# Peptides against a protein of PDB entry 6GMG, part 291

Target 1, 331 residues: chain A of PDB entry 6GMG
Amino acid sequence: DSDDRVTPPAEPLDRMPDPYRPSYGRAETVVNNYIRKWQQVYSHRDGRKQQMTEEQREWLSYGCVGVTWVNSGQYPTNRLAFASFDEDRFKNELKNGRPRSGETRAEFEGRVAKESFDEEKGFQRAREVASVMNRALENAHDESAYLDNLKKELANGNDALRNEDARSPFYSALRNTPSFKERNGGNHDPSRMKAVIYSKHFWSGQDRSSSADKRKYGDPDAFRPAPGTGLVDMSRDRNIPRSPTSPGEGFVNFDYGWFGAQTEADADKTVWTHGNHYHAPNGSLGAMHVYESKFRNWSEGYSDFDRGAYVITFIPKSWNTAPDKVKQGWP

## One batch from the design tools (peptide; made by RFdiffusion4, then SolubleMPNN)

Design b2_p23_4_s1 (from b2_p23_4, 16 letters changed)
Fold by OpenDDE base, seed 3:
Structure b2_p23_4_s1 (fold): chain B 331 residues (1-331), chain A 23 residues (1-23)
Amino acid sequence: as target 1 above (331 residues)
Amino acid sequence: SELEEYLKSEQFKQGVKRRRERE
C-alpha cells in the first residue's frame, strides 16, 4: 500500500556512508545510506555540496522512479525513448522456433518478441543521440541556435531524426525541461544544459482492449522502435502491470534505472542506479533499498517486464547528479 | 498542488519485482 510510504529523514551533510554490500552482482544499500552517498558525491550544485532537501527525499522515497526523479530533477515523462529491435530475428524465430514444453503459442510469441530487443544496441543508440545533442548544446545560447545546431549535426550524420517534426519530443525535449528555464539551472541557455540517460522497464501488454493472452504474455507488436530513428512511442505506456498468469501472482508496473552521462565506452562497465520499492520502513515492504548495478544486471530486468527503453532528458551542467564517472558502491 | 494531483493519478510501483529466468 502506497499509503505506507515515508519520507526518509534528513542526513547530516557531513555524514559518510556505510559500506555497500554485494547483492546478486550489485552494490546494495538502504535508502538512508544512499542519501549519505548522494550528498557526498552527487549533490553538488556549482561545485558546492548540498544536503538533500525534503522535497528531494520525498521524491526519492517513491522507489525506483524516485532515484531517477531526484537525479534528473523531474518526474520522468519518458517522451524521448529509444530501443533496438531485431525484426529479422523475430520473424525467423517465429517461423522456425517452437514453443517450449508447456508454453502456449502466445507465451512463445511474447517471449520471442522480448528476446528480439537488443538492450545494448538500444542503449548505444540513446548514447549516440545524447552525444549529438550535447554537441548541439555546447555553444548554443538560445533554443533557436540549439535547434539549428542539432539539425546540422543530424544532417552531417545522415540521421533519420532530422526528419522528425519540430513539435516532436525529440526537438521539444529541451524547452519542456523545467530546469532549463530555472534561473539557477539553464536560465534558458542551452549551453548550460547537458543530455542525460535513464532507462525504464515496463510491460508491453497494456492495451485493455487486446486479448488476455497479450496482457499475460506480452504484445509482440507493442512499443517497437521506429525504423531509422530508434524512437519508441511511449504514449501508450500507462504504467499498467503484467496480468497474472496464475492465481496469486502479481506484477509491478515499472522499473527505472539512472545512468546519467557516464563516459565509459564499454556498456558492460556502466553503472545503473535503481531502487526496489517505495520506502515503507514500518510497512510490509520495509525500507527502500538502492542498487548500483552494472549494465548486465540492469538489462536483465525482471519477469514483470518485457520492454526496456532508454530515455534522454536534460539537466543543468552545474548539477553533479550525472558525473562522467560513477563508482559502484561505497567506498 | 498540481504535483500532488498528478502523483495521485499515477500508478506507482507496489511490491517486489521478480528476476527474469535465465535463458
Scores: peptide ipSAE 0.028, ipTM 0.731, DockQ to the pose 0.192
Fold by OpenDDE base, seed 4:
Structure b2_p23_4_s1 (fold): chain B 331 residues (1-331), chain A 23 residues (1-23)
Amino acid sequence: as target 1 above (331 residues)
Amino acid sequence: SELEEYLKSEQFKQGVKRRRERE
């Protein structure tokens, strides 16, 4: 029950974190200790270390989404999302493949669709777009200049995003970012902002008017990226979990992983920060734990999910929640 | 801002991950 959620207590500003623990290739710690690390490493505003506020601690306490929330400065809207889908692979497997023993046709189609997504290529596309956006931001002092720069960059690269409507999340994302408008944030100056990335895992079969099979085994046609742009329409993602296939079976609604703005060129060496559940130290779930995973561990996901999206948002450059280099664990 | 308040509302949140990480 979400009513069991507790806001972690404040940690002294100068308190150093305890060592993280290894956990199946990840670095793992309790949320209180992550707050300590966050204050030492990620809390800086304009170069000054800050204590995590009560509001930020409350955001963090919501689990995996809380990690992205506290570091991005807003609850994820997921509007500017990218993925990569191999249509040829999908068609070929449907045509030439067959269900496994005991696998229904719906299960087969759902599995083939899931396997036709490429997490690494999706991530690469998001990084590519973020780089283009950052170039457009760097010398733009108003939104008009930013948009002009962005269009020029896209034209130079012959990117299909140049054909997106002005109302598209691609062009509206910056103006819809609260920290862009804040005096101590962007102050309406695009050059004070930078693009950052997080990832969401979720279930494709969320249409309650569709067949039960799609809700149980996935909707092969749902949440595919648009050709050329890689954009995913996330409007139908309402955090509905996979439907159970047997009595007593249950699935989780989503997972979020924070990447930020790491410059590591090798995707496999990038670090993703995420949480296991909301903080309930006195409840059945227990205390929230934070994991720092390499890309391979993050991108594997769970059977709860058959979609992964890589989302772009913006934070002020004065924040250190998205540094160029992220170190896994402590020390 | 009104936008920030909306984004933080229970209506917008819709759900929270409620399981332990799989090992």
Scores: peptide ipSAE 0.021, ipTM 0.668, DockQ to the pose 0.086
Fold by OpenDDE base, seed 1:
Structure b2_p23_4_s1 (fold): chain B 331 residues (1-331), chain A 23 residues (1-23)
Amino acid sequence: as target 1 above (331 residues)
Amino acid sequence: SELEEYLKSEQFKQGVKRRRERE
């Protein structure tokens, strides 16, 4: 089939959004209307409202990943990812639990593994690390100063991340951020950057050499966080969807949710922005819709996915794509 | 680029689908 993805047209800079539609705790709108909101609320560079560029509109048109893409300024690399896994719960449930009626052993193990992840604790870990990074960035005017500050902060907090290799994604994340190097971005000055967070939902059973059962029901051992640090090795994530369990069944490959740098202390009150699919107004999928969900709605995910990771990246402080407060919908 | 090729691939297009609406 031909690519029916379409780049949304430009919206006038001063055009106000139409009201969002409430949907069971979420706010929903069509992508064109989100562009209008984005221009009014999130587009500001150095305090000046900007029209979303054609390039940014193109990025956005790719769906859920597009929302994270346009707001972070780069396609997600997912290298600095965090999660929380309850090993004791997992072991105990496997030992003492039983498959449900009609549930296979593989399905049972996959489900138990999925349920052993704590989305809230994973999110909190990412926020904790982002806060440490932000403190390290605050007075650092070169990368060396940033790294020194980061090591000191980690030592003071007795954080296991202090033992990570200098070449790890944790320490290299800033230097690998394009906007850090841009003249109108960080201009190689860490103090001009801030840490931001997004989340990815994906399938654990992506290993082609593994059993069919793992591909259908999940790989209980895949994409677990390292003890102490909470870091998830995302190198094996190739955007492979869950395998069908019945004829005609199909699953989505991933979901992305944008959090940014909200300061709301209550996780349940944080807002996550995401999209349903790529923009195809004249195709079978239809127009792209953008959702603003509370954490519970986001973290619940879909049956398509059994893993959730919370990823840290960086944007210039001059961007307003990650404000302290995010309001659902419009007005 | 490799990224551009991936984003234009049928694999990517087929992976990005309409999600089930929550009630």
Scores: peptide ipSAE 0.095, ipTM 0.779, DockQ to the pose 0.295
Fold by OpenDDE base, seed 2:
Structure b2_p23_4_s1 (fold): chain B 331 residues (1-331), chain A 23 residues (1-23)
Amino acid sequence: as target 1 above (331 residues)
Amino acid sequence: SELEEYLKSEQFKQGVKRRRERE
């Protein structure tokens, strides 16, 4: 029962975390121990460690989304999302491929669509765009200057994003970031902000007006990136899970992974932080666990999901929730 | 809050995730 959620208690600021343990190829720890690590490594504001506040602990307690929430400073809106889809591969496989033994046509099409997404290229696109944004932010002291810089950068790179409407999530993302407007955050100064990345896994077949087959096996046409820009329209993502294909089967609504602003060029060496479920130490689900996974483990996802989006948001540079380097586990 | 209620609906998700992590 969701009513079993509990906010983890405060941890002393100077308490060191216990060692993480391996869990299916990733580093794992209980949420309380992650709070300890967070306070030692990620809590810094203007170079000074901070105890995780009650509000932040409450955010964190909501599970996988809580990890992204506490590190980004806001509940994920997922408006500025990127992916990569190989249209030629998709068309070719549909034309020349065949369903596997026992696989229905709908299952086949859903699988082919899922396999036509390239997680690494999607991630790379988000990183590319984040880099452009960061260059535009660097010397901009008002939003107008930021937008001008951004347009100039895009023009220089001949990026299709230059053609986006001014109201597009691409251009409006900064102004819609609460921490940008906060006095102790960006204070309306773009140069005090930096772009960060998180990822969301979710199900494509969320349209209740569509066929049952699409809800069970995926909607091949849903949540594709726009050509050239890589932007994904996330407006139809309502956190609806995959429909069961057999009695007793159940699927997860979403998964969130926090990347931040790591500078590691090799995608396979990047670290993604995520959680399993909301914190219910006295409930049936048990205590929340936090995982630090390499990109390989993160991008594999689960059968619950057939889409992966890489989302850009912003945090103040004074925050250390998105450092250049992230070490997996502890110590 | 509406947000809390929405996030609470993730019990189904969380149960499935917990199950996979035990496998």
Scores: peptide ipSAE 0.028, ipTM 0.716, DockQ to the pose 0.333; fails the geometry check

Design b2_p23_4_s2 (from b2_p23_4, 16 letters changed)
Fold by OpenDDE base, seed 1:
Structure b2_p23_4_s2 (fold): chain B 331 residues (1-331), chain A 23 residues (1-23)
Amino acid sequence: as target 1 above (331 residues)
Amino acid sequence: SEVEEYRKSELFKNGVLNRRKRE
């Protein structure tokens, strides 16, 4: 019940966080303590610490999506999404593999499809594209210059993204970013912006016109990346959760993880920040908790989801919500 | 809206974290 959601109170700017706690291989803390850490580490605008505003605290209070929301500056639109799918593995496993004991054919196909996605390669593709974008942004002082640079970079790398339509999310993402247009943000200057990454976990079987089996066990053909580009059409993602397979079973509709712009080359050492649920300290769900997970823990996901996408958006370089280095937990 | 869809999420039900812990 969304009516139980509460905006966390303001924290003094100089209040230091309490220590995080280990939780199933992750660093975990209550949302109020994350606000304290955020103010010390991520709040900087033009090098100055900022108190998290009431609006930002309200965004954060929405849970996992709230973490991405407050750090990216906008509610996730998920338009520029990447993934990696091994078509050969999928075909071979379907042909040569067998359902497990008690596993239906539909369940088998859904599982095989899920396992044919490579989260690490998807993440690497997003990082590759973000790097190209950042190079294109670096000395571009208007959108035209940015787009020209981007096309040149893609041509030099023989990247299939060069063939995308001018109206595609790939080319329109920057101009559609609110912070790009803000005076204290990009101020319409691409060189003041940088590409950042977050991830979304969701369910493939969202088509109401499809079979019940697909809704329960996944749609093997849904939300696959386009060959060459790695782009995922997210237009059919309506935040519909997996259908129950047994009485009383319920699934969550999505999970979001914030990566930002970490420069750590080893994917396994990257840190992903996410939340469990909306903040309801006086409700049945309780207070919101924030988790900082290594990539392995994040990418494993949950049975609620059979798809993972890595999404690129943009923030002003003056923000410190996406630093080069992220430390897990506190201190 | 996407926000509205989030509000309908199973994340609003008790025990979500517990399910995650079991996995």
Scores: peptide ipSAE 0.024, ipTM 0.660, DockQ to the pose 0.326; fails the geometry check
Fold by OpenDDE base, seed 5:
Structure b2_p23_4_s2 (fold): chain B 331 residues (1-331), chain A 23 residues (1-23)
Amino acid sequence: as target 1 above (331 residues)
Amino acid sequence: SEVEEYRKSELFKNGVLNRRKRE
């Protein structure tokens, strides 16, 4: 029950974290210890280490989304999302493939659709776009300059995003970022901001008007990226979990993973930070744990989800929540 | 707002992943 959620207590600013422990190839620790690490490594504002505030601890306590929330500075809106989908593979497999033994047609189609997404390519697309945005931000001191730079960069690269509407999430994302407008944030200066990336795993079959089969096994047509741009319309994502396929079965609504702005070129070596559930130390779920996973472990996902999106947002450059290098675990 | 809608949602509050193994 959500009523069991508790805000983790404050940790002394100079308290060093305990060692992380291995968990399925990941580095894992309890949320309180993550706060300690966060304060030592990620808390810096304008180069000064900060104690995680009560508000930030409250955000963090919400679990996987809380990790992204505290590091991005806002609740994820997921408006600027990217993915990669192999349409040819999908069509070919539907035409020439067959359901596995015991697999229904709906299960087959859902699985084929899921398998037609490429998490690595989706991630790379987001990184590519983030890089373009960062170049556009670098010397822009107002939004108009940023947008002009962005359009020039896109034109130079012959990127299909140049054809997006001015009101699209792609062009409106910066001005819709609260920290951009904050005095101690961007202060309306794009050059003070940088693009960052997080990922969301979720279920495709969320349409209540669709068939029960789609809700159980996935909607093959839902949440596909637009050709050329890679943009995913996330407007239909209402955090509805997969419907049970058998009695007693239950699925979770989403998973969030924080990447930030790591510069590691090898996707497999990138670190993704995420949580397991909301913090309930006195409840049945227990204390929240935080995981630092390599891309392989993150992108693998769970059967709860058949979609992965890579989302771009912005944070002030003065924040250290998205450093160039992230070290897995502690020490 | 959409954000407020999510914050008030019970599904949001129950952002639980129950399929992870601990080692």
Scores: peptide ipSAE 0.023, ipTM 0.659, DockQ to the pose 0.194
Fold by OpenDDE base, seed 2:
Structure b2_p23_4_s2 (fold): chain B 331 residues (1-331), chain A 23 residues (1-23)
Amino acid sequence: as target 1 above (331 residues)
Amino acid sequence: SEVEEYRKSELFKNGVLNRRKRE
């Protein structure tokens, strides 16, 4: 019951975190201890440590999405999402492959579609675009200048994103970022903002008007990236979980992982921060735990999900929630 | 798999990560 959610208490600003513990290749800790780490490492505004506010703690308490929420400064809208899909592989496997023993046709097609996504390439595309955006932001002091710079950068790179509509999430993302408009944030100055990345895992078979098989085994045609741009239309993502395939089976609706703006060139060495569930210390779920996972662990996902998207948003450069380097665990 | 065991032990509790809808 979501009513069991509790906002974690405030942690003293100077309290150091306890050591994280290993958990299935990840660094894991309870949410209260993550708050301690966050205050020491990520809380800085204009170089000054900040105590996590009650509002931020409340956001964080929502679980995996809470980690992204508190670090990005807004609830994820997922409008500017990227992925990579190998259409040729998909077609070839459907044509020449066959269902495994006991696997239905729908299950086969769903699996093949899932396997045709390349998480690393999707992540790389998002990083590429974020880099372009950051270059466009650097010397732009109004939105018009930013957009002009962005178009020039895209043209120079012959990027298909240059053909996107002006109202596309790609071009509108900055203006739709609350922190961009805030006086203590961007103050409508693009050069005060930077692009950041988070990832969402979710289920493709969310269309209630589709077949039960698609809801159980995935919709092979859903949430594919547009050719050339890599953009994923996320409008149909309603946070609906996978349908049970057997009595008593259940799936969770999504997972979020925070990357930020790490500069580590090796994707496998990047760190992704996420949570397990909403904080319910007095409930059946128990306390929320936060995990810091390497890309391998994050990108593997779970059987609950058959899609992974990499989303770009923006935060003020004055925030330290997206540092160049993220260290896994503590110390 | 290790991933599935993680899911069962840490992530998949009452099927709830977060049920809040996108704003």
Scores: peptide ipSAE 0.026, ipTM 0.698, DockQ to the pose 0.207
Fold by OpenDDE base, seed 3:
Structure b2_p23_4_s2 (fold): chain B 331 residues (1-331), chain A 23 residues (1-23)
Amino acid sequence: as target 1 above (331 residues)
Amino acid sequence: SEVEEYRKSELFKNGVLNRRKRE
């Protein structure tokens, strides 16, 4: 019951966090303690620590999406999403593979499709594009200059993204970022912004007009990246969870993980921050917990989801919510 | 599995995530 959601109280700016604890290979803490860490590490605006505002605490309280929300400064729109899909593997496995014992054909196809996505390559593609965007931003003092730089960079790399429409999520992402327009943010100056990355896990079988099998076991054809660009059309993602496959079974609608702008070249060493559920300390769900996971733990996902997308958005460079280095846990 | 246990313990609850439209 989302009505049980509570906004965590303010934490004193100078309050240090308690140590995180290990949980399933992750660093885990209660949301209130994450706020303390956030204020010490990520809250900086123009180099000054800030107390997490009531608005930010409210955003955070929404759970996994709240972590991405508070750090990106906006509710995720997920329009600029990337993934990698091995079509040859998919076709080969469908042709030569067999359902497991007790596995239906639809379940088999859904599983094979899920396994044909390469999370690491999808993440790498997003990082590649983010790097291109960051180069385009560096010396651009208006949007026109940014777009010109971006097109030039893409042309130099012979990147298929150069063929995207001017109104596509790829080219419109910056102008559609609220913090870009804010006086204390980008102030309409692209050079004051940087590209950041988060990830969303979700269910492919969201089409209500499709077969029940697709809703239960996944739609093998849904949310595949476009060849060449790696772009995923997220327009059909309506946050609809997987349909139950047995009585009493239920699934959640999505999971979000915040990466930001870490410079660690080894994907396996990157840290992803996410939450378990909305904050309900007085409800049945209990307090929200925040997890900092390595890429392996994050990318594994859950049975609730068969798609992972890596999304690019922008934040002001003056924010410290996306530092070059993220340390897992505390201290 | 570790992942499944995590799911059940931390994330697997109906209605735990808010359904919001894209802004």
Scores: peptide ipSAE 0.024, ipTM 0.681, DockQ to the pose 0.083; fails the geometry check

